# Peptides against a protein of PDB entry 5JXT, part 172

Target 1, 319 residues: chain A of PDB entry 5JXT
Amino acid sequence: SLLPKKEINVYIGMSEMQVKWYQKILEKDIDAVNGAGGKRESKTRLLNIVMQLRKCCNHPYLFEGAEPGPPYTTDEHLIYNAGKMVVLDKLLKRIQKQGSRVLIFSQMSRLLDILEDYCVFRGYKYCRIDGSTAHEDRIAAIDEYNKPGSDKFIFLLTTRAGGLGINLTTADIVILYDSDWNPQADLQAMDRAHRIGQTKQVVVYRFVTDNAIEEKVLERAAQKLRLDQLVIQQGRAQVAAKAAANKDELLSMIQHGAEKVFQTKGAFGTMAEKGSQLDDDDIDAILQAGETRTKELNARYEKLGIDDLQKFTSESAYE

## One batch from the design tools (peptide; made by RFdiffusion4, then SolubleMPNN)

Design b2_p22_4_s2 (from b2_p22_4, 13 letters changed)
Fold by OpenDDE base, seed 3:
Structure b2_p22_4_s2 (fold): chain B 319 residues (1-319), chain A 22 residues (1-22)
Amino acid sequence: as target 1 above (319 residues)
Amino acid sequence: SAREEARRRREEARERRRREQR
């Protein structure tokens, strides 16, 4: 029988470089961030801020001029300048030592380019598929990864490209490096490993930048998923989950953690304390805290009815 | 700029690795 998948949100502090770039993004559009634009503020402007903040949460080198140099070579700076990379680097060592194989999903093909450079730098053998990968090349990459005795440890995928019904049951670990706005896209990604033919316990690690916009992206995705489940259970097909966030929702997401980011000098949380020097106990603590917060998040939405789940719970970021 | 040239060299190196894996 297929074992139930274990899903853990991994809450990760920003690196010092991420904090600096997050501040810079907010400062550039400070009037929009403070809501001073009111009803006249463009929804497109807010969506652009959201996109830049999500890029920052993934990796600061997604911005022009962010990468340090000279020299402009791949080195340890690729890891320590992004909290998610610090945790990923330690987690992958553990996963490899356990004889597991891993799927890494992202929304951003440009992040997969960074992860590809990282894999080469660490000597990890990998496959890659994104939206630009030709159909024949996708088949070849899947077959090479799934081959008996394959030396490919990592599969790098964009979430949407991985959603195409492929079987990757030769992996038992799934890392969602970022989240889709549609929780069904992430579920479809997990179901590439969590499917008939899987012989191991599938574990899903969802990376979430703590005290940042990604927490609100995750909350919205969890809310939507619960709403979708209740709509199916109650036969109320007409409850169209509002597909797009409104301006006030986007503003609330942008404001979440912004004050603390402006007050922060250096890195956040465990990244401030340990940086790239995380040990196995630090990883276990992060995973345990993540498991607790995951249960709390799920329990929050399990108690809500359809009418409550249609309301965005805007706790103002300043209360 | 030296930064843009270094970026281009890394992009070209990724493309070479992707071709060698095909």
Scores: peptide ipSAE 0.353, ipTM 0.901, DockQ to the pose 0.536
Fold by OpenDDE base, seed 5:
Structure b2_p22_4_s2 (fold): chain B 319 residues (1-319), chain A 22 residues (1-22)
Amino acid sequence: as target 1 above (319 residues)
Amino acid sequence: SAREEARRRREEARERRRREQR
């Protein structure tokens, strides 16, 4: 029988470089961030800020000028300059030692370019598909990964390209490096490994940058997922979950953790304490804390009715 | 610039690896 998937949100502090870039993004549009633009501030401008902050949470090298050099080569700096890469690097070593195989999903093809350079740098054998991959090349990559005795450890996928009906049950670990605004896209990604033919316990690690916009992206996705479930259960299919965040929701997401980011001179949390020196005990602590916070998040939304889930609750923006 | 050349070399190396996997 297929075992239920285990989902764990992995809350990760920003590196010092991420904090500096996150501050710069907020400072560039500080009037919009403070809500001083009033009715004149465009929803498009707020969406652009959200997209830059999400890029920062993924990797600072998504920005022009962030990559250190000369010589501009792939090195340890690719890892320690992004909190998610520090955790990923330790987690992948553990996953490999366990004899597991891993799918890594992202919304950003440019992040997959960074992860590809990382795989080469660490000597991890990998496959890759994204939205630009031809149909034939996609089949070939899937077949190469699924081949009996395949030496391919990692599959790099964009969430949308990887969500399209493929079987990847030869992997038992799923890493969501970032989250989709649509929780169904992430579920479809998980279902590539969590399907008939899987023989192992599927574990899903969802990376979430702590004290940043990604917590609000996650909360909104969890809220939407619960709303979609309740709407189906109650036969209220006409309750269109407003798929698009309003202006005030976007502003609240941008403001979340911004004050603490401005007060921070270095990295956040375990990234400030240990950085690239994270050990196996630090990873266990992060995973345990993540499991607790995941249960709390789920329990929060399970108690809410349809009418509550239709409102964006800003309560967690001021805590 | 040295940065643009290094970026180009990495992009070309990624494209080569993608072709070798085809």
Scores: peptide ipSAE 0.366, ipTM 0.904, DockQ to the pose 0.534
Fold by OpenDDE base, seed 2:
Structure b2_p22_4_s2 (fold): chain B 319 residues (1-319), chain A 22 residues (1-22)
Amino acid sequence: as target 1 above (319 residues)
Amino acid sequence: SAREEARRRREEARERRRREQR
């Protein structure tokens, strides 16, 4: 029988470089961030801010001018300048030692380029699929990854390209490096490993930048998933949650953690204390804290009815 | 610029690795 998947949110502090870039993004559009644009503020402008903040949470080198150089070579700076990379680098060593194989999903093909450079730098053998990968090359990459005795440790996928019905049951670990706005896209990605033919316990690690917009992306995705479940269970087809965030919701998401980011000098949380020098105990502490916060998050939304889940109020998640 | 050249070299190296995996 297929074992139920374990899903753990991994809450990760920003690096010092991410904090500096996050501040710069907010400062550039400070009037929009403060809601001073009123009725004149376009939804498109707020969506652009959200996209830049999500890029920052993934990796600062997604911005022009961010990568240090000359010589602009791949080195340890690729890891320590992004909190998610620091945790990923330690977690992958553990995953490899346990004889597991890993799928890494992202929304951003440009982040997969950074992860590809990282894999080469660490000597990890990998496959890659994104939205630009030709059909034949996709089949070849899947077959190369799934072959008996494959030396490919990592599969790098965009969430949407990985969602296309492929079987990757030769992996038992899934890392969601970022989250989709649609929780069903992430579920479809997990179901590439968590499917008939899987022989191991599938574990899903969802990376979430702490005190940043990604917490609100996660909360919104969890709310939507619970609403979708209740609608299916109750047969109430009319409660299609408007999949598109409104302006006020986007503004609230942008404002989340912004004050603390402006007040912060240096990195956040464990990234401020340990930086790239995380040990195995620090990773265990992050995973345990993540498991607790994941249970708490799920328990908040499990108590809510359909009418409460339709109200995107910051207050209703704390009662 | 040295940055644009380094970016190009990485892109070319990624494309080469993708071709060698085909």
Scores: peptide ipSAE 0.330, ipTM 0.891, DockQ to the pose 0.560
Fold by OpenDDE base, seed 4:
Structure b2_p22_4_s2 (fold): chain B 319 residues (1-319), chain A 22 residues (1-22)
Amino acid sequence: as target 1 above (319 residues)
Amino acid sequence: SAREEARRRREEARERRRREQR
C-alpha cells in the first residue's frame, strides 16, 4: 500500500552574500519597490524584480559578478554563500546515511548547473534532466537511476521536465529546491516518487527562504491549491482562479521582508549563528520548526471557504 | 575575461561529464 507523503516546508535564512545581493536588487529598482511608479509602473518591471529576488533566494552565483575569483573554481564557498546549499549539504549526508535516494527539483536549469558542480565537488553520483535534454537521453538517465543496485544517489530535475509522467519510485526523498507558481507542477514532481511501486515513506522537503519573497510565493501557491481543491469538490468549474498575479500582489510580494533585509548586516537566522557549521541537531531543529510552520500554514487555508479565498483575490480589483 | 574563460571551462566540463555518463 502507498503511504501518504509527508510534506515539510524547510524555512532557511539567507547567507550574508544573499542578503547583500537581495539588498542590491531592491536598491536598483527602489522606486518600483516603494510603489512610486503608480499606475504607470509596468507589470513586466515587477515580474523582473520578482525573478531576480527568486534567483537570489536560490543562489547568488546566478548573478554575473557574484562568484568569487580568480580562479573561479568550485569550492566550499559554493555551499556557504547560499543558505539552501548549507541545509542541502547537511540534509544529503543524513539522507545518504539512511540509505535513501533523492530527487532534487528546481525551476532553474542554471541552478541545476550549480547543483551538478556541487555533486561533483562532494563526490555524489547523480543523474540530470532538464528542458533541453533530448527524449532519448531522458529515458537513458531515468533507466540509469532506476536500475537495480544503481549507484546514482541524486537525480537533478527541472520541475517541468520531471513532471512528464516518469516513474522515479526508486527515490523516497523529494527536495523542491524552489517552488513553481503553479502548485500543480510541484505536485506532479512529487508524484514521480509518490506513485504505485513506492515501498518507502515519501518525504518532501520544500526549501523556502525565510523573510523573503519565497514565503509569499509559497502562500500564494497554497491559497491557489486550496481554491482548486474546493472548486473541484463543489463542481464550480467557472471559478477561474486569476492565473497571473496582479501588480499590487507582485508589489506586496516584493515588499515582504524587504525592511528587515535592509536592516540586516549579515546572514539571517541559523545562518547568522552557525553558517556552514550547522550540525545534525541544528538540522533537526530547522526540520521541526519547518514541520510546525507547515501545519500552521495548512491550517490557515483549510479553514477558508471559496468565498473567503476569492475575497483575498478581489480586494485588489477595485482600483 | 578570466571569469568568462572559467565559466566556459566549467560548461565544457559539464558537457564532457554528460557525454561520459551516456
Scores: peptide ipSAE 0.366, ipTM 0.903, DockQ to the pose 0.580

Design b2_p22_4_s4 (from b2_p22_4, 13 letters changed)
Fold by OpenDDE base, seed 1:
Structure b2_p22_4_s4 (fold): chain B 319 residues (1-319), chain A 22 residues (1-22)
Amino acid sequence: as target 1 above (319 residues)
Amino acid sequence: MERERYRREREERRRRRREEQR
């Protein structure tokens, strides 16, 4: 029988470089971030800020001129300059040692490009599929990954490309490097490994940048997922249509953790204490804390009715 | 110019690696 998937949110502090870039993004549009733009602030401007902040949470090298050089080399700086890469690097060593195989999903094809460079730098054999991958090449990559005795450890996928009906049950670990605004896209990605033919316990690690916009992206996705479930259960299909964040919701998401980010000199959390020198005990602590916060997050939304789930809870941004 | 050259060289290396994996 297929075991239930274990889902763990992995809350990760920003690196010093991420904090600096996050501050710079907020400062560039400080009037919009402070809500000083009033009714004149465009939803498009707020969406652009959200996109830049999410890029920062993924990797600072997604910005032009962020990568150190010349010379432009792939080195340890690719890892230590992004909190998610530091955790990923340690987690992948553990996953490999366990004889597991891993799917890594991102929304950003440009992040998969960084992950390709990382895989080469660490000597990890990988496959890649994104939205530009030809159908034939997609089949070939899936077959190469799924073949008996495949030496491909990692499959790099865009979340949307991974959603397209493929079977990857030869992997037992799923890393969501970032979260979709549509929780169904992430579920569809998980279901590539968590499907009939899986023989192992599927574990899903969802990377979430702590004290940043990604927490609010995750909360909104969890809220939406619960709302979608309740709407299906109650037969009220018309309620699901208000899924697009309004201006006030986007502003609240941008403001989340912004003050703490501005006050921070250096990195956040375990990234401030240990940086790239995370050990196995630090990873265990991060995973345990993540498991607790994941249970709390789920329990928060499980108690809410449809009317409560339709209200974006802005209140949790200031505690 | 140099940053754009580096981006292109990186993209070409990624393309070559994907072609070699086919």
Scores: peptide ipSAE 0.132, ipTM 0.796, DockQ to the pose 0.577
Fold by OpenDDE base, seed 2:
Structure b2_p22_4_s4 (fold): chain B 319 residues (1-319), chain A 22 residues (1-22)
Amino acid sequence: as target 1 above (319 residues)
Amino acid sequence: MERERYRREREERRRRRREEQR
């Protein structure tokens, strides 16, 4: 029988470089961040800020001129300049030693480009699929990954490209490097490993940048998922949750953690304490804290009714 | 110029690696 998947949120502090870039993004549009634009702020402007902040949470090298150089080299700076890469680098070493195989999902094909450079730098054998991958090349990559005795450790996928009915049950670990606005897209990604033919316990690690917009993306995705579940259970098909965030929701998401980011000199959390020198005990502590916060987050939304879940208020996430 | 050259060289290395994996 297929074992239930274990999903844990992995809360990760920003690197010093991420904090500096996050500050610059907020400062560039400070009037919009402060809500001073009122009804005049375009939803498009707020969506652009959200997209830049999400890029920053993933990796600062997604911005033009962020990569150090000349000379331009692939080195340890690719890892220590992004909190998610520091945790990923340690977690992948553990996963490999356990004889597990891993799917890494992202919304951003440009992040998969950074992850390819990382895989080469660490000597990890990998496959890649994104939205631009031809159908034949997708089949070839899947077959190469799934073949008996495959030396491919990592599969790099965009979340949407991985959603296309692919069987990847030869992997038992799923890393969601970022979250989709639609929780169903992330579930469809997990279901590539968590499917008939899986023989191992599937574990899902959802990376979440702590004290940043990604916490609010996660909260909104969890609310939507719970609402979708309650709508199915109650047969209330008419409760189509507005799939798109409103302006006030987007503004609240942008403002989340912004003050603390402006006050911060250096990195956040475990990245401030240990930087790139995380040991196995630090990873265990991060995973245990993540499991606790995941249970707490789920318990908050399990108590809420349909009417409460329709009201995206910052307050309903803290009660 | 140098940043664009580096991007192109990086993209070409990625293309070659994808071709060698076929």
Scores: peptide ipSAE 0.154, ipTM 0.801, DockQ to the pose 0.601
Fold by OpenDDE base, seed 5:
Parts: sequence; structure tokens; C-alpha cells
Structure b2_p22_4_s4 (fold): chain B 319 residues (1-319), chain A 22 residues (1-22)
Amino acid sequence: as target 1 above (319 residues)
Amino acid sequence: MERERYRREREERRRRRREEQR
């Protein structure tokens, strides 16, 4: 029988470089961030800020001129300048030692480009699929990854391209490097490994930048997933949750953690304490804290009815 | 100029690596 998947949110502090870029993004649009634009603020402006903040949470090198150089080399700076890369680098060493194989999903093909450079730098053998990958090349990459005795450790996928019904049950670890706005896209990604033919315990690590917009992206995704589940269970097809965040929700998401980001000199959390020097005990502590916060997050939404979940999409603008 | 050259050289290296993995 297929074992239930274990899902753990991994809460990760920003690097010093991420904090500086996050501050710069907020400062560039400070009137928008402070709500001073009033009703005249375009939803497009807020969506652009959200997109830049999510890019910052993923990797600062997604911005033009952020990468250090000359010389422009792939080196340890690719890792220590992004909190998610620091945790990923340690976690992949553990996963490899366990004889596991890993799917890494992102919304951003440009982040997969950074992850390819990282895989080459660490000597990890990998496959890649994104939205631009030709059909024949997708088949070839899947077959190369799934073949008996495949030496490909990592599969890099965009969440939407990896969601296309493919079987990747030869992997037992799933890393969601970022979250989709639609929680069903992330579930479809997990279900590439968590499917009939899987022989191992599937573990899903969801990376979440702590004290940043990604916490609110996660909360919104969890709320939507619970609402979708309750609507299916109750047969109430009429509760089409307004699929698009309103302006006030986007503003609240942008403001989340912004004050603490402005007050911070340097990195956040374990990134401030240890930086790139995270050990196995620091990773265990991060995973344990993540498991606790994941249970608390799930327990918060499990107690809510359909009407409460609909109200919370409106009242999270007033706390 | 130099940043665009480096971006192109990276994109070309990634392309070559994908072609060599085929």
C-alpha cells in the first residue's frame, strides 16, 4: 500500500543580501507599502511588488546586477546569499547519504537556472523540465531519471510543467522551493512522487521564507486548500472563493514582516547565527521547528468551517 | 556590456550542458 506522504514546512531566514534587496524593493515603492496610495493604487503595482518580494525570497540573483562580479564565477556565494540555498545545500547532502532521490519544484524557470549552476558546482547529476522543454526532451529526461540504476540524483521541474501527469515514483523526496498560489498545483507536483508504484515513504519539504511575504502566500494557499476540501465534502459548488487576491490582501501580504525587515541589520534567524556554517543539528532544529509550525498551521485551519474560512479571507486585512 | 556578455556565456553554457546530456 502507498504510505501517506509526510509534509513539512521548512521556515528559513533571509540572508543578509536578501534582507538588503527586500528593503530596497519595499523602499522603491514605500508609498504603496504604507498604503499612502489609497484607492488610486493599481492592483498591478501591488502584484509587481509581490512578484519582486517572492523573487527575493527565492534568490537575490534573480535581479539584474545582484550577482557579485567581476569575476563572474559560480562559487559558495551562490549558496550563502540565499537562505533557501543554504538549507537546500545541507538537506541535499543528507538526502543523498540516505540513498534517496529528489524532485525540486519551483514556479520560476530562472530559479531552475540557478539550481542547475548549483548542481554543477556541487557535482550533482540532474534532469530538468520547464515550460519551454520540448515534448521529446521531456520524455527523454523522464526516462533518463526513471531508468533502473539511474545516476541522476535531482530532478529540477517547474511546478506547472512537472504537474503534467508524469510518473516520478523513482524519487521519494520532494522539495517545493517555492509555493504556487494554487495549492492544487503543489499537490499535483507532490503526486508525481506520491503515486502507485512508490515503494518508499514520500517526504515533502516546503521552503518558506520566515518573516516575509511567503508566510502569507503559504497561509492563503492553506486556507484555499481547506476551503476546496470542505466545498468538495459538503457538495457546495456555489462557494467559488474569489480566486484572485484583492488589493487589501495584497497590501497586507506586502506589509507582513516589513517593519522587522527594515529594523534588521544583517541576516534573519539561523542565517544570522550560523550563516553558511549550518550543521546537521541546526538542520534538525529547523526541521523540528518546521514540523511544529506545520501542525499548528494545519490545526488552525482544520477548526474553521466554510463560513469562517470565507470571513478570514476578509478579516486578515484588519489584524 | 560585461554583464550581458556573462549572462549570454551562462545561457550558452547551460544550453551546451543540456545538449551534452542528450
Scores: peptide ipSAE 0.141, ipTM 0.800, DockQ to the pose 0.495
Fold by OpenDDE base, seed 3:
Structure b2_p22_4_s4 (fold): chain B 319 residues (1-319), chain A 22 residues (1-22)
Amino acid sequence: as target 1 above (319 residues)
Amino acid sequence: MERERYRREREERRRRRREEQR
């Protein structure tokens, strides 16, 4: 029988470079971030801020002129300048030692370009699929990854391209490097490994930048997923109508953790203490803390009814 | 000039790596 998947949110502090870029993004639009724009603030401007903050949470080199140089080389700076890369680099070493194989999903093809540079720098053999990959090249990449005795350790996928019904049960680890606004897209990505033909325990690591917008993206996704489940169970098809975040929701998401980010000199959490020098115990602590927070998050939404799940609970962005 | 050269050289390196994996 297929074992239930284990899902763990991995909460990761920003690197010093991410904090500096996160601050710059907020400062550039500080009036919008403070809600001073009122009714004049466009939903499009807030969505643009959200997208820049999500890029920062993924990797600062997604911004023009962020990469250090000259010389412009792929080096350890590619890893230590992003908290998610520091954790990924340690986690992949463990996954490989266990004889596991890994799917890495992202919303951002430009992040897959960074992960591709990383794979080459570490000597990891990989396959890649994104939205621009030709149909024939997708088939070839899947077949090469799935072949018996494949030396391809990593599969890099955009979440939407990987969601297209493909079978990747030759992998047992799934890393969601970022989250989709639609939790069903992430589930569809997980179901590429967690399907009939899987012989191992599937483990899903969802990377979440701590004290940042990604926590609110995750909360909103969890709320929506629970709402969708209850609507299906109760036969109430009409409840699906609040798919798009309103202005106040977007503003609350942008404001979340912003004060602590402005006060921070350096990196966050374990990234401040250890940076790229994370050991095996530091990774175990991050995973255990993540497992606890994942249970708490799920338990919060499991108790809510449809009417409660339709209310956006803005916790004050400053608590 | 130098940053634009680097972007092109990086994109070309990524392209070559994808071609070498085919």
Scores: peptide ipSAE 0.139, ipTM 0.800, DockQ to the pose 0.615

